# Ledger of designs, part 281: peptides against a protein of PDB entry 7RZF

Target 1, 358 residues: chain A of PDB entry 7RZF
Amino acid sequence: PFQEEHLKQLYKIVPIKDIRNLYVTFPIPDLQKYYKSNPGHYLGHLIGHEGPGSLLSELKSKGWVNTLVGGQKEGARGFMFFIINVDLTEEGLLHVEDIILHMFQYIQKLRAEGPQEWVFQECKDLNAVAFRFKDKERPRGYTSKIAGILHYYPLEEVLTAEYLLEEFRPDLIEMVLDKLRPENVRVAIVSKSFEGKTDRTEEWYGTQYKQEAIPDEVIKKWQNADLNGKFKLPTKNEFIPTNFEILPLEKEATPYPALIKDTAMSKLWFKQDDKFFLPKACLNFEFFSPFAYVDPLHCNMAYLYLELLKDSLNEYAYAAELAGLSYDLQNTIYGMYLSVKGYNDKQPILLKKIIEKM
Target 2, 358 residues: chain A of PDB entry 7RZF as posed
Amino acid sequence: PFQEEHLKQLYKIVPIKDIRNLYVTFPIPDLQKYYKSNPGHYLGHLIGHEGPGSLLSELKSKGWVNTLVGGQKEGARGFMFFIINVDLTEEGLLHVEDIILHMFQYIQKLRAEGPQEWVFQELKDLNAVAFRFKDKERPRGYTSKIAGILHYYPLEEVLTAEYLLEEFRPDLIEMVLDKLRPENVRVAIVSKSFEGKTDRTEEWYGTQYKQEAIPDEVIKKWQNADLNGKFKLPTKNEFIPTNFEILPLEKEATPYPALIKDTAMSKLWFKQDDKFFLPKANLNFEFFSPFAYVDPLHSNMAYLYLELLKDSLNEYAYAAELAGLSYDLQNTIYGMYLSVKGYNDKQPILLKKIIEKM

## One batch from the design tools (peptide; made by RFdiffusion4, then SolubleMPNN)

Design b2_p26_3_s1 (from b2_p26_3, 12 letters changed)
Fold by OpenDDE base, seed 5:
Structure b2_p26_3_s1 (fold): chain B 358 residues (1-358), chain A 26 residues (1-26)
Amino acid sequence: as target 1 above (358 residues)
Amino acid sequence: SLFEKRKEELENSFSEEYENFLRSLL
């Protein structure tokens, strides 16, 4: 168990690779027995969220962070870690204290809002989708993984325990949030900028590092993290599929796309899936404009339009991707290309959002 | 899925070096 002397520590680590990472780590109790509620996953989903009002969105808007991951990780026997990991920009490396302040402001927002059952339900639904469509792992790897999981889960649940959420436990979410405090923090900054500035070497891998106590003033600053009005809970993910029906093959199913609509303004080609038998579709749209490539000005305007369109769709991008939907927008010599891919059930919703922004 | 990718990114975002470093500090 971490003693008080092991908390409030800053580690400056020299990587082999040219990376800039910040790890904000909290020791938490062993939550393995609570796998049915998985409070660490709930918190990881929110802290790691990439939508509007998320921690990442704000830190990215500051130019300090490129990516953010949050979640629980296995520790030693009898405890786990909750970790927030960010990829730092060069500027972000100079603002680590402020980045961590924003983390605590977001955590404080989560405390103020309290546990949300609808968020748990979304996590449950996303996990159920992932489980249902989990690719068959290679038998050897699967057997080894199962053998490891058998130490943690009942035999009857071993196949599902990692994916099936069953119990909303707000008490456990609050319990974990109570561990996500500045007094319990361990900070690691990974950067080549610490080369020649370290005083310790790790025994196993020879990793060079410096350990420092975080100043009490900095801890107090983080303890006094206010509610930042830029932080908001995510909106409900409207893209999570609920219908997984696979339509039977039509008797006239063609091995190639068939022209099913031909009009003066549109042609539609369709091919039914005859191979994968997944509740997925690929929608591809090619838009033709005689003005798209007529001159350099129109080309630049078409480019700018598409960039603005992409930016306007960013609010949906993450939620769509979580739900197993993706879209792509490209300029072509004839105009524009749009692709929508993934689970077919909510593709019309995403397509409508795209069209509304066009 | 992005969810699996995030789990994998959480699992993989720990450079083996950092995971080993965290383990050595235990």
Scores: peptide ipSAE 0.108, ipTM 0.789, DockQ to the pose 0.579
Fold by OpenDDE base, seed 1:
Structure b2_p26_3_s1 (fold): chain B 358 residues (1-358), chain A 26 residues (1-26)
Amino acid sequence: as target 1 above (358 residues)
Amino acid sequence: SLFEKRKEELENSFSEEYENFLRSLL
């Protein structure tokens, strides 16, 4: 178990690769026995959220962070870690203290709002989707994974335990949140910029690092993290599929797309899936305009229009991706291309959102 | 799934170097 002397430490690490990462690590109790509630997954979902009002959204808006991941990781015997990892920009490397302040502001927001059963339900539903449509792993990897899981779960639950959330445990969520405090923090900054500035070498891998105590003033600054009004809980994800019905193959189903609508303004081609038998669809739209590529001005206007459209849809992008939906928008020499892919159930909702922004 | 991608990103986002460094500090 980490003694007090191992907390409030800053590690400056020299990587072999040209990477800039920040790891903010908290020791937490062993939560393995609470797999049915998985409070670390709940917190990782929120802390790692990429939608409007998220931690990542704010850090990206400042140009400090490219990506953010949050979650629990196995530790040594009797404890785990909760880790927030970010990919730092060059500018973000200069603002690590402020990045961590924003992390604690977001954590403080989670404390203020308290555990949300609807968020747990979304995690449960997303995990159920992931379980139901889990790709066939290669037998060797699957066998090794099962063997590992058998150490932690009953045999009857081994296939499901990683995915099935059953119990909403707000007490455990609060317990983990109570461990996510500045007094329990271990910070690691990974950057080549620390080359020649290290004084220690790790014995196992020869990793060069410097260890420093985080100043008490910095710890106090993080302890006094206020509520930042920019941070909000995510909205409910309207794109999570609930209907997985596969329509029977029509007797007249063609091996190629058939023209099912032909009008002066539109042609529609349709092919039923005869191969995959998944509750998924691909919607592809090609829009034609004689003005899209008539001259350089119109071409640039069409480009600008599509960039503005993409920006206006960014609020839905992450929620759609979480739900197993994607969209793509491209300029063509004839106009524009739109693609919507993924689970068919909520595709009409996403398509409607796109059309409403056009 | 993005869940699997996040789990994989959480598993993979730890550079082997940082995992090793964390393990050496245990």
Scores: peptide ipSAE 0.072, ipTM 0.764, DockQ to the pose 0.591; fails the geometry check
Fold by OpenDDE base, seed 2:
Structure b2_p26_3_s1 (fold): chain B 358 residues (1-358), chain A 26 residues (1-26)
Amino acid sequence: as target 1 above (358 residues)
Amino acid sequence: SLFEKRKEELENSFSEEYENFLRSLL
């Protein structure tokens, strides 16, 4: 177990690669026995969220962070780490203290809102989708993985334990949140800017680093993190598929797209899946406008329209991607192209959201 | 999926360098 001397430490690390990373780490209890509730995954889902009112959205808006990952990682025997990892911009490297303040403000927001059963259900449903469509691992890799997993799970649960959430445990979520405090923090900053400013070398790999105590004033600043009104819990993900029914092949199923609608204003081609047998669809729309390429002004107007449309859809982009849906919008020489791809069940919902913004 | 990618990104989020560094501090 980390003693007090191992906490509230800052590590400045020189990478081999030209990278700028911040790792904010918290020692937590071993959560392996709680795999059925997986409170670390619940917190990682929220802290790592990319939607409106997320930690990442605020840090991106300031130009300090490009990407953010949060979750539990294995440690040594009897403990784990909860880690928040961010890719830093050059500007973000100058604002590490304020980035970490925002992390604690978001964590404080999670404490204030308390554990949400609907968020657990969303995590459960996403894991169930991932399990159902998990690619068949190669037998050799699968055997080695199973052998490793057998140390942690009953034989009957080995295939499912990594994916199936069964128990909502708000008490365990709160317990982990109580470990995510400034007094329990270890910070590592990875940047080439520390080259020639280090005083230690790691014995195994020769990694150059400097270790410093985080000043008590900085710890106190993070302990006094107020609620930031910009941070909000995500909205429910409407795009998570629940119906995975595969329709039977029609007797008249063609190996190529068939014209099923032909009007003066629209043509519709359809092909049933005869190969993959997945509950997925691809919707492609080509819009033709005689005005799209008439002159440079109309071209610029069509471009601007599409950029504004894309911007207006950003609120759905992350939730759709998490649910295994994607959309694409492109200008064409004849007008506009729209594609919607992924699980077919919630495609009508995403398509409706797109149309409502058009 | 982004979900699996996040799991992999969390597993891989430690540069080998930082994972090695964390292991050396344990």
Scores: peptide ipSAE 0.128, ipTM 0.777, DockQ to the pose 0.571; fails the geometry check
Fold by OpenDDE base, seed 3:
Structure b2_p26_3_s1 (fold): chain B 358 residues (1-358), chain A 26 residues (1-26)
Amino acid sequence: as target 1 above (358 residues)
Amino acid sequence: SLFEKRKEELENSFSEEYENFLRSLL
């Protein structure tokens, strides 16, 4: 059990691998009984969001962080952890205090906005999609996992408990959010830069580390984290599929793509899925331009155009990926290639967004 | 899916070294 002496601590850890990680950890109550509402997942979804106005987007814009993960993790008996983990750049390693300040600014933004039922609904819908299309795990791993879960869930719910959200509990979200405070923080920095600067060795694996108290001035700086106007809640994810209907195989379905449209400006080939029977599609577009590769200037312009197009689509990339959609854009010697893949229901929305940016 | 990847990343987000370190402090 983390006593007060274990709070407001900084750990500098020497890794075996060449990694730079920051772990910001908060002790939270055991939330296992609240699996139907999963307030830690709600907070992890927002804190770990990668869209515009997210914590990660701001920290990336500073050049301090490559990746960010947030969520609850199991602890010892009677408590859990909420953890924010970031992959640090070399520059980010020098700005750990400011990175954590931005974390508390984002958490303060979540307090100011309060719990959002629509965000819970998106988490519910995303989890339902993930559950419905969960690949059959390897039986041995699955049985071991189920055996562990059976201690916490009714047998009938064991298969769904990790995915099925049923109850919006704003009170529990606020309760967890109230534990995400500087006075309740444990910080670990993992970097080879601490080699030869440690004074302790962990007993089990011989991990070298240094433990330091976080200065009261730094704690106060984080406690006084103002609202940063760069942080915004995500917009609603318009790409989440809701229709999973599988159309019957057409009588004239061919084992190869058939030409279904032939015009002066376009040809369209179609192949129905005859093997997997999934509510997924692959849309592939090849654009031909006689100007794309005519000279070095046009080649560079076509390259720059595609880079600008990709950049203009970044606002949708994360939301699409969360919803099980992906797109790819490539230059070709003849022009451009576009691919849109994933659940077919919202592919027209993503395709429309791409075309509107073109 | 990114959801599965994020679950895996959250599960795997602890370097073996940090998990070991956290276990030693429990």
Scores: peptide ipSAE 0.094, ipTM 0.766, DockQ to the pose 0.582

Design b2_p26_3_s2 (from b2_p26_3, 13 letters changed)
Fold by OpenDDE base, seed 2:
Structure b2_p26_3_s2 (fold): chain B 358 residues (1-358), chain A 26 residues (1-26)
Amino acid sequence: as target 1 above (358 residues)
Amino acid sequence: SLYEKQREKLENSLSEEYQNFLDALL
């Protein structure tokens, strides 16, 4: 277990690659025995969320962070780490203290709202989808994986333990959230800007670093993190599939796309899946405009329109991706291309959202 | 699972230097 001397430390690390990363790490208890509730995954899902009112959304809006990942990692000797990792901009490297303040403001928001059963249910449903459509592993890999998993899970649960959330445990969520405090923090900044400013070398790999105690004033600033009104819990993910019915192959099913609608303004081709037998569809739309490439001005307007449309859809992109839906929008020499792919059940909802923004 | 994906995303986000640093402190 980390002693007090190992907490409230700042590590400045020199990378080989030109990267700028901030790692905010908290020692947590071993959560392996709680796999049925997985409180660390619940917190990682919320802290790592990319939707409106998320930690990432606010840090991006300030130009400090490009990406954010949150979650638990296995440690040694019966403890784990909860890690929040961000990719820093050059400006973000100057605002590390304020970035961490925003992390603690978001964590404080999670404390104020308390554990949400609906969020747990979404995690459960998404894991159930992932389990249902997990590709069959190769027999040797599967056997070796099962043998490894048998050390951690009962034989009866080995196939499901990693995928099926069974128990909503708000007490365990609160317990983990109580470990996410400034007094329990280890901060690492990875940047080439520390080259020639280090005083230690790691013994195993030769990594150059500097270790500093985080000032008590900074710890106190993070301890007094207020509720930031910009932080909100995510809305319910409307794209999670619930219907997985596969329709029978029609007697007239063709091995190639058939023209099923032909009008002056539209043509529609359809092919039923005869190979994969998944509750998935690919919707592809090509829009033709005689004005799209008539001159450079129209080309630029069409480009700008598409960029604005993509930006207006960003609020749905992450939720759709989590649910196994994706969309693509591209300019073509004839106009515009739209693709919607993934589970068929909620594709009409995503398509409607796209059309409403067009 | 979502958990496996979250873990994989986290593991893939760790720089080699930070991973080595974590391993050296354990």
Scores: peptide ipSAE 0.314, ipTM 0.885, DockQ to the pose 0.740
Fold by OpenDDE base, seed 3:
Structure b2_p26_3_s2 (fold): chain B 358 residues (1-358), chain A 26 residues (1-26)
Amino acid sequence: as target 1 above (358 residues)
Amino acid sequence: SLYEKQREKLENSLSEEYQNFLDALL
């Protein structure tokens, strides 16, 4: 376990690859015994959320961060870490203190709102869906995973323990959230910009680094993090499937797509699943425009349009992905391709969102 | 699970140098 001397430290690390990462790490208690409530996952879900009013959304809007990940990691000797990792832009590398301030502002927002049972229920529902439709893992990988899990869970729960949330424990959420404080922080910045500015070398791998104490004034700045009105809790995920009914095979089901609609402006092909029998569908749309590739200007405009469309859909992409929906948008020589894949129940909602942004 | 995905996303986001650095400091 990290002693007090290891807290409030800044590590500047030189990578082999040209990467820019910020790691904000908090020592937390071992949460393994709380697997039925999984308070660390609850916090990781909110802190790592990518929707409107999220930490990532705000940091990305400032041009400081490309990606954000939050969650718990196992440590040594019966402790864990809660880690917030961001991919830094070149500009973000100059604003690390302010990025961390925003992290503490978001954490303060979570304290002010308190634990939300509906968020726990959403996590429970998402895990239940994932469990119900868990793809067959490779037997060797699965057996090795089970062997590891057997150290932590009763044999009867091993198959379900990672998927079934049973207990809403606001007390445990608050307990973990209370560890996410500036006085309990370890900061690491990984960047080539520290090359030739380090004074230590790690003995095992030869990683060059510099260790510095975080100034008390900076710790105080983070301790006094205000409620930032830009931060909001996520809205309920509208893409979580609830209907898993599998329609019976039609008597006239063909092994190939059949033309079921033919109009002047559209053709529709359909193939029923005759193999997997999952409540999933693949919707594929090809849009044809005579103007899409008529000249280089129109080609570039079509590319830019699609990039802007993708960016405008980012708010839904994350929630859809969590719910087992995905979309893809591609330029084609004739126009545009759209694919929507995953659970069929909420595909119409995602498709509507895409069309509304087009 | 969502938890497995979160864990995998976190593990995959950790640079080799940072993982090694964490392991060396533990």
Scores: peptide ipSAE 0.330, ipTM 0.889, DockQ to the pose 0.759
Fold by OpenDDE base, seed 5:
Structure b2_p26_3_s2 (fold): chain B 358 residues (1-358), chain A 26 residues (1-26)
Amino acid sequence: as target 1 above (358 residues)
Amino acid sequence: SLYEKQREKLENSLSEEYQNFLDALL
């Protein structure tokens, strides 16, 4: 376990690649024995959420962060790390203290709201979907993976342990959340801006870095992180599939898309899946407008419209992606292309959300 | 799983330098 001397440290690291990352790392107990409740995954789901009122949403609104990832990582010797990683903008690199303050404000929001059983249930349901439709890995890879998993799980649970959440354990969520404190933090900033400003070299890989103690004043600022009213728990994910029925292959099923509707305003082609037999569909829409490419102004307006439409749909994109749905919007020479792909059950919901924003 | 995806997303987000740095500190 890290001693106090290893905590409250700031590392400035020089990368080979031109990247700007902030890593906020917390030593946590080994949670492997709690795989049935997986409190670290619960927290990683919320901290790493991309919806309205999320940590990422606020940090993006400030122009400080492009992406955010949160979760647990295995450590050595019976401990783990909880890591919050953000991709920093140039401006974000100047606001690292404030970014971390927002992280602690979000963590404080999670403390104030307490563990939510419905969030656990969504994680459980999403994992169950992922398990049900897990592609058969190649036998060699599968055997090697199972051999690794056998070190951690009972034989009877090896196939399911990574996917099946069984127990809601609010006590364990609170226990992990209690480790996510400023007094238990290790901060690393990875940026080429530290080139020529380092005083240490890592022995194994030659990574140049500088280590500094985080000032007690800064730690206190983070300890006193108030509730930020911009942070909210995510809403329920409406896109989680529940119906996985596969319709029988029609006797007249064509090997290619057949025209099933032809009207003055629309043509519809359909092909039933005859190969994969998954409860998935691909919906593709071509919209034709005589105005799309009339002149450069209309072309630019169509581009701007689509960018605004994409931005307005970002609130659903993440929840849809988690649920195994995706959409794509593109400009075409004739107008617009829309694609919706994934589990068929909730595609109408996503399509409705898209249409409501058009 | 979502956990695997989260873990993979996290692991893929770690720079080589930071990963090496974490491993060296363990």
Scores: peptide ipSAE 0.328, ipTM 0.889, DockQ to the pose 0.740
Fold by OpenDDE base, seed 1:
Structure b2_p26_3_s2 (fold): chain B 358 residues (1-358), chain A 26 residues (1-26)
Amino acid sequence: as target 1 above (358 residues)
Amino acid sequence: SLYEKQREKLENSLSEEYQNFLDALL
């Protein structure tokens, strides 16, 4: 267990690779026994959310952070860590204190809103989808995984324990959230910018680092983190599939795409799945414009249009990804290409949103 | 699962140096 002397520490670490990472780490109790409620996953889902009003969205808007990950990691001796990891920009490396302030503002927002059963239900539904359609692992790997998890779960639950959330436990969410405080923080910054500025070497791996106490004034600044009005809970994920019906194979099903519509303005090819039998589809659209490649100006305009279109769709990208949907947009010499892939149930919703932005 | 993906995303995001640093402190 970390003693008080191990808390409120800043570590400046020199990497071998050219990386810039900030790790904000909180010692937390062992949550393994709470796998049915998984409060650490609930918090990691919200803190690591990438939608509008998320922590990442604010930090990206400032140009300080590229990516954010939040979640629990196993520790030793009956404790875990909750870690918030961000990929820092060069500018973000100069604003670490303010980045951490925003983390505590978001955590304070989660305290103010309290545990949300609907968020738990979405996590449950997403895990149920993932469980239902989990790819068959290689038999050896799967057997080894089962053998490993038998130490933690009853035999009857081993196949489901990692996937099925059963219990909404707001008390446990609040308990973990109460550990996410400045007085319980360990900060590590990983950057080559600390080369030649370190005074310690880690004994096992030879990692060069500097350890500093975080000033009490900085801790107090983070303790007094206000509610930032830019932070919002995510909206409900409209892309979560609920219908998993697989249509029967048609008698006239072709082994290759068949032309099912031929008009002056459009051709449509269709192939029914005859192999996988999953409630998934791939929608591919090629749009043709006589102007797309006429001259360099039109090419640049088509490029700019597609970049603006992608930017306008960013609000849906993360929610779609979580729900097992993806889209791709590319320029072609004749116009543009659009692909929508994943569970077929909510593809029309995503497609409609894309077309409404076009 | 979403949890597995979150865990994998976290684990994959941790630099080797930071992992080693955490392990040395345990």
Scores: peptide ipSAE 0.334, ipTM 0.893, DockQ to the pose 0.726

